# Peptides against a protein of PDB entry 4JHK, part 27

Target 1, 212 residues: chain A of PDB entry 4JHK
Amino acid sequence: EDYKIQSFDLETQKLLKTALKDPGSVDLEKVSSVIVDQSLKDQVFSREAGRICYTIVQAEAKQTNGSVFRRNLLNRLQQEFKAREETRKRSTQEWVCLVSFICNIFDYLKVNNMPMVALVHPVYDCLFRLAQSDALKNEEEVDCLVLQLHRIGDQLEKMNVQLMDELFNLLRDGFLLQEDLSSMGRLLLLEILEFRAGGWKLSDTAQKYYYS

## One batch from the design tools (peptide; aimed at target 1 R71 N112 V117)

Design b2_p12_8_s4 (made by RFdiffusion4, then SolubleMPNN; from b2_p12_8, 9 letters changed)
Fold by OpenDDE base, seed 1:
Parts: structure tokens; sequence; C-alpha cells
Structure b2_p12_8_s4 (fold): chain B 212 residues (1-212), chain A 12 residues (1-12)
């Protein structure tokens, strides 16, 4: 098993590796904090952190039948979510990392192979924020929005089709009516509209048209 | 498990 933790210093890498293998021997609150902190600063890590978190959760469950890590992780996630507007104001990069991380956790941390219901509304809230006019004009935020919908849109729709319809109404309006979108931003919105309409699928030809 | 999910239903 190879995990993308090269962005951490050596001591932190050691801590994470130990948590992955022997979670009972480390401070799992500290581990969760380290993962969240790095996910807010490193987009590559934030997009992959869910796998690490899932592995630690499974390792702790197997070792002690405990859930200390998951509890601490979700508590910290709630704190960051509540402060999301301040984060966005401070740094667009940190904001899109936060969204990516929340979506990644939604994707990986499942209970009985089902998404955690508690994460559904927070994920939609983040996506709705990215779908506002002030966010759609920023290509970095559009990139994030479209990427997450590609990754987890089908799962989210299964959890709440009404919210997904409302979200895509905003995206349609943005595509048609907003004048200060970049050319790439407008293209990405069109693509994601087509992607959902096609059952969350994209042909190879369409993939080349929109992304090559 | 369902019991673990119940613990987090209102976390956000």
Amino acid sequence: as target 1 above (212 residues)
Amino acid sequence: SEELLEEYLEIF
C-alpha cells in the first residue's frame, strides 16, 4: 500500500505510517488534526486524504473496535465547515482544498458501504457556494466544483435528487446568463450539465472535446 | 454500523 504523504516531514510521515498500521499506539486526535491541516494546504493531498482516513478507520476498528479517529476527524471537519466563509475570504486555495477534502471524506468514509447521511448537506452546501455568481467567475472554484461533481455527483444524487436539481438549475443559469465567466469556465459548466444529463457518463469523444 | 451512523447524524 502506497500513500501520498511525501509532503509531510519525516517525523509526521512516521506518525501517519504508524497510525495506518497500529492506530492504538498513537494519538489519534493529533493524527486527525495533521491530516486536516495538510488537506487545507495541499490540493494533491486533500484529494487523496480520504483513502488514508478510511484505512485508519478500518485499522482502528479491527484493532480495538474503536472509532476515536473518526470522531476526532469529523469534529475537526465540522469546525472547518462552519468557518468556510472566512476560509474562502482568506484563501481561495484553502477553500477549494476544504471542499475537496469534505467531498473526499464523503466518498471514502462509508458506513455499511453507504455514505454517511450527516455529510450530505455539508457537501451540497459547499457545492451550492461554488455555484454562486461570485464563485463561478473564479476558474479555480469552477474547476473544483466540476471535479467534485464528476467524482461524487452520482452518489449525491442518490442521497437527494431535489438538491441536485436545484444545484444544476444554478449551473444552467450561470452558463446561460453570467457574463464574466472565463471561456474555460463556461465550457466546464456545459460539460457538467451534459455529464449529468447523460447519466453521469462521458464518452471518449466528449472527453477529448472538453478536456484535451 | 447503524449505531455508529446514528452517533453522527446531527454532527453538522
Scores: peptide ipSAE 0.025, ipTM 0.645, DockQ to the pose 0.819
OpenDDE base, seeds 2, 3, 4, 5: peptide ipSAE 0.023, 0.025, 0.024, 0.023; ipTM 0.635, 0.647, 0.629, 0.644; seed 5 fails the geometry check

## One batch from the design tools (peptide; aimed at target 1 L77)

Design b2_p13_3 (made by RFdiffusion4)
Pose (drawn by RFdiffusion4):
Structure b2_p13_3 (pose): chain A 212 residues (1-212), chain P 13 residues (1-13)
Amino acid sequence: as target 1 above (212 residues)
Amino acid sequence: SELDELIEEDANS
């Protein structure tokens, strides 16, 4: 019900609500463009855009059996993904928004009730980037790293365990060895190590230790 | 690229 589009221009809100019901009546290329655009600019929308993208993808399949919107969206995202390092230099905020959005799409947009394998390596590419020492010194990026691991970390490991293993080695390494990792960064990494070791769930006691 | 092909496969599935 709530796609979290309050950040949008009033005209665009109408465009988006229209695409949900009658995709054939709207420019799906323009629709995908305004969604990707806004996703890089607003944090709340970047962690929630997957809902509205899925609703539109299903609406097109139902109405016209087409997947044009899905296609425009995936190709636009691929372009942003390819430019991820440049975007990170320009704005950490935009970068973490891109990761959150890509990961939200991996969570919501399924292909025959299965995850899109096309996004497996790209998502690991993003999370490995966050696990680097120059990223871990920024609580903003650590926050982004652990958000994705909480939400789709389990699904991702099923698709590829070798990558999740090597990724968590970088987490342990940064935890023990890195000195400019902050107190909050340490709490976040420790919680995610326990989270994964516990089978991607938060124990009652960890809930008490880490969170208010 | 391989990713392009996978995206087309997903879109056509």

Design b2_p13_3_s1 (made by RFdiffusion4, then SolubleMPNN; from b2_p13_3, 4 letters changed)
Fold by OpenDDE base, seed 3:
Structure b2_p13_3_s1 (fold): chain B 212 residues (1-212), chain A 13 residues (1-13)
Amino acid sequence: as target 1 above (212 residues)
Amino acid sequence: SELDKLIEEEVNA
């Protein structure tokens, strides 16, 4: 199985590869720290981070029936989540990376092949924050919001349809009523509204219109 | 952490 970890130096790549195959032979706290730190800097990596984390969790469970990696990962996740408003104020880029990371953990780190219930409200809290007027005027935040909804929106709705309805009420109001949206931001909001209305699916024609 | 405890409860359920 191939994991995209070329952004790390060779030593760190070896560390991650070893953790994937033999988690008991490495410092899993260090591994979790490396993954979280990189995910907070690179939104593209956050997708791979979710998959890597799942594999390490499964490997450790099989090898030692342990959960050291998951414990360290979730502790760090909780710390970053609690400080999310401070992060947003400091750096929009770090904020959207944090949201992306949390959403990808939700997507990949499943329990009994189901999304973790404990992450539902934290994910919605992040998405609701991105749906506020002060965030919708920033294209980088809109990009993040729409991307996450494309990736995990259908799963989130299954967990809590009422929260999803409330979220999309905000997005509809933003699209219709907010005047300081960027052109691309407005287009993305329209697309995601149509995406959900179509059962979280997009036609080939619509795909070309919005993303080609 | 609180989040870890919630996850452990879910995993062990």
Scores: peptide ipSAE 0.026, ipTM 0.679, DockQ to the pose 0.493
OpenDDE base, seeds 1, 2, 4, 5: peptide ipSAE 0.025, 0.025, 0.023, 0.026; ipTM 0.665, 0.679, 0.666, 0.676

Design b2_p13_3_s2 (made by RFdiffusion4, then SolubleMPNN; from b2_p13_3, 4 letters changed)
Fold by OpenDDE base, seed 5:
Structure b2_p13_3_s2 (fold): chain B 212 residues (1-212), chain A 13 residues (1-13)
Amino acid sequence: as target 1 above (212 residues)
Amino acid sequence: SELDRLIEEASNA
């Protein structure tokens, strides 16, 4: 199986490849740090990072019945989550990368094919932050919010429908009442409202309207 | 936090 790690130098690529196949032979703390650092810079990579993390977790469990990588990964994730407001203040780009990474970890890092319950509230906290008025006026944050809801909204709703209802109340209010939305932001909010109402899917007609 | 709980569980595994 191939992984998209071409953005790293050759030494780091070798490290990651070894971690994927023989995690017991590498410094898994270093591996986790490398993955998190890159995920905070590249939102596209964060999707791949989720898959990579899951593979390493499974490989370590099978090889040594260990959880060193997962522990280090989650420790770093918690640190970044706690500092999320400072990150947002410093860089919108880094903030949306952080949200994307957390959501992708939720999506990929499953136990017995189920999401980790402990990640549910942190994910919702991030999405609720993106749904605040000061965030909705920023198209980059709206893009992130809508993207994550497309990816994991159905899973999140199954975990807590009450929080999802509250979140979408904010999105409806934003769409109807907020005056400083961009044209694209308003379009995206309408689309995601329609997406959930349609059972987390779009009709062929709607797909053509919004994305072609 | 929920993440703290997850970290604790991972550390004890």
Scores: peptide ipSAE 0.030, ipTM 0.710, DockQ to the pose 0.524
OpenDDE base, seeds 1, 2, 3, 4: peptide ipSAE 0.026, 0.029, 0.027, 0.017; ipTM 0.696, 0.703, 0.718, 0.415; seed 1 fails the geometry check

Design b2_p13_3_s3 (made by RFdiffusion4, then SolubleMPNN; from b2_p13_3, 4 letters changed)
Fold by OpenDDE base, seed 2:
Structure b2_p13_3_s3 (fold): chain B 212 residues (1-212), chain A 13 residues (1-13)
Amino acid sequence: as target 1 above (212 residues)
Amino acid sequence: SELDKLIEEAVNA
């Protein structure tokens, strides 16, 4: 995917650029808020935010051995996570952006080259919510669910195979039993079921569909 | 993308 930072105003662009290069010179709480706010409204950004966050985390650690940005980021993320049902009620788009964002953070924000354990349950909780019947009937939510599983499913499974089994039981039941799935939603569920069964390995077709 | 370039520059700084 190609994301343009020009989607932000000039002030925000400068803020983000400075945060990446010289995090000690900016308000990192503000930076985290900007990133979260934009991630909730922009699906493309929500999928890119993890790389930005990871870079800022590394830059701050290197520059000051600090973790102000990460703390603020995770605190805000936790607040949004707690309010996820209200967010979903208000805006499906913001809800799927939130899920995309938290999954993206999980994917990129590593600790000792390992996923953050603290994010495992929140990520699963989001995916389980997307796997409920009232969500599966919405193609936008199915798209989000399947996309995240393609991106981080293998990592999540390594963290907790039991939860993954339970999640996919819901997906299988949805695929087989739920009557009000869209045609595309049903196809996506089938695809992700087969994807996991195949060991989470991306085909060339899948690579192009999800990542190009 | 420009974002990729910014990240790359930051990583290499």
Scores: peptide ipSAE 0.074, ipTM 0.783, DockQ to the pose 0.031
OpenDDE base, seeds 1, 3, 4, 5: peptide ipSAE 0.073, 0.072, 0.016, 0.028; ipTM 0.779, 0.785, 0.337, 0.711

Design b2_p13_3_s4 (made by RFdiffusion4, then SolubleMPNN; from b2_p13_3, 4 letters changed)
Fold by OpenDDE base, seed 3:
Structure b2_p13_3_s4 (fold): chain B 212 residues (1-212), chain A 13 residues (1-13)
Amino acid sequence: as target 1 above (212 residues)
Amino acid sequence: SELDKLIEEASNA
C-alpha cells in the first residue's frame, strides 16, 4: 500500500514505514510528532495523514494492544486545536493544514468502524471558522473549506444535521451577499452548495465545469 | 473538552 510519504527525507520515510508495520521497534511519540509537524506544513501530506495514523493505530493495537501512538497524536491535536486562532493569524497555510489534518483524522481514525463522536464539534468549529466572512474572502481558506466538505461532509451531516444546515446557511449567505469573494471562491461556494443539494454527489458534467 | 474525551478514550483502550 502506498502512503504517499515522499515529502519526507529518506530517513524519516524509513521511520514511518517501520512504524506502519512494526510499531514496537520505533519511538511512537517521535513518530506522532513528526506526522503532526509535517501535516501542519504540507497539505498534500495532511490529507493522507489520517490513513497513515489509522494504520499505525491498528498495527500497535495488534502488536502490543497498546495505544501510545494514538494518545500522543490526540494530545498534540488538542494543543494545536486550542491554538487555532493564533495559528490562523500567524500563517493561513498552517491553519488550513491544521483543518485538513483534523478532518482527515475524523475520516480515517474510527472507533468500531464509526466516527469518533468527540471529533464532531471540533471539526464543525473549524468549518464554521472557515465560513466566516473574514475567511471567505481568502481563496486559500475557501479551497480548504470546500475540499473538506467534499471529503467528509456526508459523514458529518449524519452526525449532526442541524449544524450542517447552519453551516450551509452561512455559505449561501457568503455566495449571495458577500462582495469581496474572489471569482474562484464564489465558484467553489456555488459548487459545494450544489454538491450537498445533490446528496453529496456531483455529475460528471458538473465536475468538468468546476474542475476542468 | 471534546478532545479531552478522545484522549481519555485512547488512554483506556
Scores: peptide ipSAE 0.027, ipTM 0.702, DockQ to the pose 0.602
OpenDDE base, seeds 1, 2, 4, 5: peptide ipSAE 0.022, 0.026, 0.015, 0.026; ipTM 0.660, 0.684, 0.401, 0.682

Design b2_p13_4 (made by RFdiffusion4)
Pose (drawn by RFdiffusion4):
Structure b2_p13_4 (pose): chain A 212 residues (1-212), chain P 13 residues (1-13)
Amino acid sequence: as target 1 above (212 residues)
Amino acid sequence: SNLKDQMNKSNLS
């Protein structure tokens, strides 16, 4: 019900609500463009855009059996994904938004009730980037890293365990060895090590230790 | 929301 589009221009809100019911009536290329554009600019929307993207993808399949919107969306995201390092230099905020959005799409947009394999390596590419020492020194990026691991970390491991293993080695390494990792960064990494070791769930006692 | 904002501040070093 709530796609979290309050950040949008009033005209665009109408465009988006229209695409949900009658995708054939709207420019799906323009629609996908305004969604990706806004997703890089607003944090709340970057973590939630998957809902509205899924609703539109399903609406098109139902109405016209088409997947044009899905296609424009995936190709535009692939372009942002390819330019990820440049975007990170320009704005850490935009970068964490891109990662949150890509991961939200991996979570919501399914293909025959299965995850899109096309996004597996790209998501790991993003999380490995966050696990690097130059990214871990920024609580903003560590927060982004652990958000994705909480939400799709389990699904991702099923698709590829080798990558999740090597990724968590970088997490342990940064935890023990890195000195400019902050106190909050340490608490975030420790919680995610326990989270994964526990089978991607938060124990009652960890809930008490880490969170208010 | 940011997980870091929900963390228990008393357990920070």

Design b2_p13_4_s1 (made by RFdiffusion4, then SolubleMPNN; from b2_p13_4, 10 letters changed)
Fold by OpenDDE base, seed 5:
Structure b2_p13_4_s1 (fold): chain B 212 residues (1-212), chain A 13 residues (1-13)
Amino acid sequence: as target 1 above (212 residues)
Amino acid sequence: MSISSLLNRSKLK
């Protein structure tokens, strides 16, 4: 199995590869820091990092019955989450990378095939932030929002349907009432509204309409 | 690849 770590220098690549196979032989705090740092600046990596993290967590559990990596990862993630407004002001790209990363961790880092409950509200909070009027006018943020809902929306709804209803009320209002949406932003919102209404899938007709 | 890049642009208003 291949992991997308080509963006790192050779020394760091070696570190990550070792962590994946023999986590007890490396500094797992450093490994977690490197992964988070790269996930905040590389959109492609941020969407794939969950798989790497899951593998390291499983490897450490099997090797030493430890959880050092997971603990450090979640602590760092919580710090970045708390600072999300400052991140958004500094860089839209870093902000959407953060959202992508946290959603990816939610998707991959499961225990007994169940999401970590502690991540549910942070994920929703990020999505609600993307659903605010000042974010909906930015196509990059709308794209991120819609992408994450496509990936994990059904899982999130199972965790809290009330929050999902509230979120989609905001999206509907944005679609209908907000005047400064881009044409693409409006199309993205329409698609995701229909996607959820269809049970987190599109009919064949709708699929052709949006993606032909 | 972004979701927006997959959408049919002919549907833009």
Scores: peptide ipSAE 0.233, ipTM 0.883, DockQ to the pose 0.859
OpenDDE base, seeds 1, 2, 3, 4: peptide ipSAE 0.218, 0.220, 0.027, 0.027; ipTM 0.875, 0.877, 0.704, 0.710; seed 4 fails the geometry check

Design b2_p13_4_s2 (made by RFdiffusion4, then SolubleMPNN; from b2_p13_4, 9 letters changed)
Fold by OpenDDE base, seed 4:
Structure b2_p13_4_s2 (fold): chain B 212 residues (1-212), chain A 13 residues (1-13)
Amino acid sequence: as target 1 above (212 residues)
Amino acid sequence: MSISSLLNKSKLE
């Protein structure tokens, strides 16, 4: 299985590979730190980090019945989440990486085969932030928003349909009323509106249009 | 990045 760790140096790759197979033999706090740090820098990795994290969590649980990795991971995640506005102001790229990472953790880090309830509001908070007017005018943020909704929107809706309705009201209003959207941004909003309206999938007609 | 590219990436995940 490819865990998409090519962005790390060879020594770190070795660390991660060991964590995936024999978590008891490595410093799991260090592993969690490395994963979070890289997720804030690399959008590709931030989208894959959840799968890596889940594997490590499961490996540790099986090996020692421990949860050291998950605890450290979630603690760091909470810290980054709390500082999200500062991160956004400092670097749009780091901000969208953070959102992607949080969403990916939500997507993959299941507990008893269920999404972690504690992550629902943080995920929605991030998406709502991306849906504000000052974010919608930035194509990079729109890209992130739409990408995450494509990936986990159906799961999030199952957790809280009211919040999803409120979110999409903002997106609809942005699409219709906001004047400083880029052409691509507006198109992306239209697509995601259609995507949800179609039950988190596209009609054949829309499929041809957007995937041509 | 084109919308098709973005959507394709989302499906591959």
Scores: peptide ipSAE 0.023, ipTM 0.657, DockQ to the pose 0.126
OpenDDE base, seeds 1, 2, 3, 5: peptide ipSAE 0.020, 0.020, 0.021, 0.022; ipTM 0.666, 0.667, 0.662, 0.673; seed 3 fails the geometry check

Design b2_p13_4_s3 (made by RFdiffusion4, then SolubleMPNN; from b2_p13_4, 8 letters changed)
Fold by OpenDDE base, seed 4:
Structure b2_p13_4_s3 (fold): chain B 212 residues (1-212), chain A 13 residues (1-13)
Amino acid sequence: as target 1 above (212 residues)
Amino acid sequence: MKISDLLNKSKLE
């Protein structure tokens, strides 16, 4: 299995690989910090970090019945979430990486095969932030928003359909009313509106259009 | 980036 850790130096790669196999032999707090730090800088890794995290969580649970890694991970995640507005102000790239990471954790770090309820509101809060007018005018943020909704929208809706309805009301309004959207941004919003309307699937017609 | 590229990425994840 490829865990997408090529962006790390060799020493860190070794650390991560060891954590995946023998979590008790490494500093899991350090591992969690490394993963979060890199997720904020590397969008590719950010999108895949959830798989790594879940694997480490499972490995630790199996090995020691411990949850040190998960606890540290979630604590750090909460810290970053609380500081999300400052992050956005400082760096759009780091902001979208943060959102991607949070969404990825939601997607992969499940408890009893279910999403962690505690992550539902943080995820929605991030998506709502991306759906604000000042964010919709930024292509990078729109890309992030649409990408996350494609990946986890169906799961999120199952957790809270009311919030999803509210979110998509904002997206609809953005699509219809916001004047400073890029052409691509507007098309992406249209696509995601259609995607949800189709039960989080693309119709044959839409498939031909968007994938042609 | 094309819409198709973004959508393809999402499907592969």
Scores: peptide ipSAE 0.027, ipTM 0.697, DockQ to the pose 0.126
OpenDDE base, seeds 1, 2, 3, 5: peptide ipSAE 0.026, 0.026, 0.027, 0.028; ipTM 0.684, 0.686, 0.687, 0.699; seeds 1, 3, 5 fail the geometry check

Design b2_p13_4_s4 (made by RFdiffusion4, then SolubleMPNN; from b2_p13_4, 8 letters changed)
Fold by OpenDDE base, seed 2:
Structure b2_p13_4_s4 (fold): chain B 212 residues (1-212), chain A 13 residues (1-13)
Amino acid sequence: as target 1 above (212 residues)
Amino acid sequence: SSISSLLNKSKLK
């Protein structure tokens, strides 16, 4: 297995590699903190972080039947989630990295092959925040929103279709009514509206329209 | 097209 951890120093890389194989031999609180910190800075790593976290959780469960890493990870995640508005004000980049990280944890960190119910509302809260008018005018936030919906939208809808309907009502209104959308932002909203309408798939015609 | 390229780039992130 190849994990994208080249952005870390050699000592931290060693720590992460050890956590992946022998989680009982490392400080799992430190490991969780390092993963969250880097996920807030690097969106590429933020995407990979879900897979890394899942692997560590499985390794710890197998080795000691423990869940220390998962508990520490979720605690730190909850702290960052609670401070999300402050994060957004400080840095749009860190904000979209946070959303990406939360969504990737939702996608990968499953229990009994099911999404963690506790993450459903936090994920929706982040997506709803990205769907507000002040966020839709920012192409970076729209890109994040649409990307996450492409990745986990179908899973989220299965967990709560009412929230998904409400979210897409906002996206439709943004597409139709908001004047200060970028051209790319408007195109992304149209694409994701059609994507969901097609059952989280694109028709051949739509595929050619957007990606020819 | 430029639009298609941008959309594809977005999905690859």
Scores: peptide ipSAE 0.028, ipTM 0.705, DockQ to the pose 0.134
OpenDDE base, seeds 1, 3, 4, 5: peptide ipSAE 0.027, 0.027, 0.028, 0.028; ipTM 0.704, 0.704, 0.705, 0.715; seed 5 fails the geometry check

Design b2_p13_5 (made by RFdiffusion4)
Pose (drawn by RFdiffusion4):
Structure b2_p13_5 (pose): chain A 212 residues (1-212), chain P 13 residues (1-13)
Amino acid sequence: as target 1 above (212 residues)
Amino acid sequence: SAEEVDTEVLEAL
C-alpha cells in the first residue's frame, strides 16, 4: 500500500500511481528513469523502491505480458552500477543509496519466485567495496553494509557461499586489525558477525546488548 | 519474458 513516494513531485506522484494500474498508458522508460533518479537522491526511497518496482513489473506482465519496465529499470541500474566508483567519489550518500536500491531490487523483484542471478555478483561487488578499509572508516558505509546483510544476506549466501565467506573474512580483519574503525563501526561489525554465525538471526541476548 | 530480461542483464555484465 505505501510505496513511500512522498519525496516526489506532485506530477510524478500521479505518473507513478498511474503506472501501477495502467502501465501501458505511460512511458515506462521515463517511469523507470524517474525512479532510479530519485532512488539515488533520497535514502528512505532507496531502501523501499523495490515495492513499487515490483508492483509495476507485475502490472505489466498482467496487462500486456511485457517486461519493458523491468528491462529499462535493470539496464539503467546496470549503468549506475558500472559507474559506482565515480559516484562514490562524488557523494557517499548517493553511493550508499545505489547499494540500498540495488539490494532492495534483489529482494523484491523475483523471477519465477526465484532471485535474479543477474544481481548476485553485482551485489557482492557492492558489499566487498563497503568492506574495504577506506570504506569501513565511514560509519555511513558500515551502516549501509550491515543493512544489506540484515535484509538479503541470507538469500545471497544461498546463491554463493564462497563469496559470503571471503566477505566476512574482510569483516573480521577490519574488526581486529583496523585502527580508524570507529566505536559505532565496531559495534556494527560485531553484531553482524554474531548475526551470520547464528544463521542470519538476532538472538534475544544480542538484541539486548546491541540495540536500545 | 522476465527470464529473458534477467538473461539479457546477466550477459551484459

Design b2_p13_5_s1 (made by RFdiffusion4, then SolubleMPNN; from b2_p13_5, 6 letters changed)
Fold by OpenDDE base, seed 5:
Structure b2_p13_5_s1 (fold): chain B 212 residues (1-212), chain A 13 residues (1-13)
Amino acid sequence: as target 1 above (212 residues)
Amino acid sequence: NLEEVEKEILESL
């Protein structure tokens, strides 16, 4: 299997490759830190990071029946989540990377093919923050919100339909009532409203309308 | 161990 880790230096690439194949031979705390740090800088890598993390977790479980990597990963994620408001104030880019990372971990880091229950509320909290008026006027945040809902919205709804209903009430109100949305932001909100209404799917016609 | 980690996260939120 190939993993997109070319953005790291050669030494770090070697570290990650070793972690994927022989996790017992490397410092898994360091590995988790490297992955989290890069995910907070590069939203594109965040998607790959979820896959990498899952592979390392499985490899460690198989090799030593250990969970050192997962523990360190989740502890770091918890720290970043707690500091999310400060991160948002410092950098919108870092904030959307954080949200993307949390959502991708939720998507990929499953146990017995089920999402981690502990991540449900943190994910919703991030999405609710993106659904506030001050965030909806920022196109970068709207892009992030809509992207995550496309990726994991159906899974999140299965975990808590009441929270999803509340979230989409905010999105509906934003679309209808908020005056300072960008044209693209307004379009994206409409699209995601239709996406959920259609059972988390878009028709071919709708797909072309919104993304062609 | 997973359950313990999840419990810790929930308690810290």
Scores: peptide ipSAE 0.029, ipTM 0.660, DockQ to the pose 0.559
OpenDDE base, seeds 1, 2, 3, 4: peptide ipSAE 0.026, 0.026, 0.026, 0.006; ipTM 0.631, 0.649, 0.652, 0.400

Design b2_p13_5_s2 (made by RFdiffusion4, then SolubleMPNN; from b2_p13_5, 5 letters changed)
Fold by OpenDDE base, seed 4:
Formats: structure tokens, C-alpha cells, sequence
Structure b2_p13_5_s2 (fold): chain B 212 residues (1-212), chain A 13 residues (1-13)
């Protein structure tokens, strides 16, 4: 299977490739750290990171029935989540990368083909933070919010429809009432409201309107 | 353990 790890140096690429096929032969704590670190720098990589993480988890489970990688990954995730407000204050880019990473872990790191229940509230907490007025005025945060909802909104709703309703109430209010939204931000909020209303899907024509 | 990690994540909400 092809994984997008070209952004790493050759030594790290080798480490990751080995982890994917023979996790017992590498330092899985180091592997998890490398993946998290890169995910905090590159929002695009966070999507691939989820897939990579799931593969390593499965490989380790199959090889040794172990969960060292998963444990280290989730521990690091917890640390970053706890520090999320400080991260946001320091760097919007790092903050949205963190959210993206958490959401993609939720999306890919399934347990018995089900999302990890423990991640539901943390994910919602991140999305609710992005839905606050001080975040909605920042287009980068709106982009992140809308992107995650496009990717995992349907899954999240299945886990807790009440929280999703509350979240979208905030988004609706932001769209209607907040004065300092950018034109693009307002457009994105409208699109995501329509997206959910349409059963987490848009027509091709609508998609082109909002994103072309 | 994984269970411990999950509990700690929940407590961080």
C-alpha cells in the first residue's frame, strides 16, 4: 500500500515503512511521536496520518497482540488536547492542525469497526471551540471547522445527535448574527448548514458553487 | 492501559 510520507527524511521514511510491516522491530513510541509532530505541522498530512496509524495498530495487533503504538499515540493526543487553548493562542496553524489530527484519528482509528467512544467528546469540544465567535472571525479556523464536519460530521452525529444539534445552532447563529465574519467564512457556514440539512451530502452543482 | 488512556481523555473534557 502506498503512503504519503515523502515529507519525512529518508531515515524516518524507513522507520515508518518498517512500522507498517513489522512494528515489533521499531520503537513505536518514537514512531507515534514522529507522526504526531508532523501532523501538527501539516494539516494535509493529518489525513494520511490517520490511515497510517490505523495500519500500524492493526499490524501490531496481528503481530504481537500488542497495543504499544496505540497507547503512545493516544497519550500524546491527550497531551496535545489538554494544551489546546495554549496551542491556539500560540499559533492558529498549529491549532487547526491539532483539530485536524484529532478528527482524522477519530475517523480512521476504529475499534471493531466502530469509532472510539472516548474520542467523541474531545472531537466535539474542538469543534465547539472553532464555533465560538472569536474563532469564527478567523477564516483559517472556519476552514478547519467546515472541513472536519465534511469529513466526519455524519459519524459524529451518529455518536451524539444532541451535541451536533447544539453545534449547528452555534453555526447558524454565527452565520446570521455575527458581524465580523469574512465573506468566505459566511459562505462556508452557509454551505455546511446546507450540507447537514441535506443528509451530509451536497449536489454537484451546489458543491461547485461553494468551492469553485 | 488503553482503558486508562481513554478514561484520562474523558476527564480532560
Amino acid sequence: as target 1 above (212 residues)
Amino acid sequence: SLEEVEKEILESL
Scores: peptide ipSAE 0.027, ipTM 0.654, DockQ to the pose 0.390
OpenDDE base, seeds 1, 2, 3, 5: peptide ipSAE 0.024, 0.025, 0.026, 0.025; ipTM 0.645, 0.676, 0.679, 0.686

Design b2_p13_5_s3 (made by RFdiffusion4, then SolubleMPNN; from b2_p13_5, 6 letters changed)
Fold by OpenDDE base, seed 2:
Structure b2_p13_5_s3 (fold): chain B 212 residues (1-212), chain A 13 residues (1-13)
Amino acid sequence: as target 1 above (212 residues)
Amino acid sequence: SLEEVEEEILASL
């Protein structure tokens, strides 16, 4: 498979490529750090990062039955998650990248083909934070929230429908009651409300209405 | 261990 790692220097690209094929021959802590660092800067990469991480995890499992990479990755993820409020204060862009990364890890890094239960509440916590009034007024945060719900909302709901109901209560209230939403933000909230109501599916016409 | 990391993530809520 082709992985989008062109943003890294050549040495780092080689490191990542080696990790994907022969994880036992590289410093997997360093690899995890590089992936997390880049994911915090590039939201587009965070999607790719999930896929890369899963591949490395699988490669290591097959090669040595080890889990060094996953352990290091989750350790770093934990650190970033704990500091999420500070990250948000420092940079909205980094914050939404962090959320995107956590959500993508949830999406891709499955154990025994199942979502990691330990990530459920952290993911919801991030989404709930994005659903607060101070975040909903920021279009970048709304974009992130809606994007993640499009990607993993159905999976999250399966893990905890009560939390999803509570989350969407906030989104509904935001859509109806919050006055300082951007026009696009309001449209996105409406779309995601409809998206869930439709069983996490959207018609082609609706897709064009909201995103074309 | 990996299990410990997962538990710590949960505790970070």
Scores: peptide ipSAE 0.030, ipTM 0.681, DockQ to the pose 0.403
OpenDDE base, seeds 1, 3, 4, 5: peptide ipSAE 0.022, 0.023, 0.005, 0.028; ipTM 0.620, 0.626, 0.411, 0.671

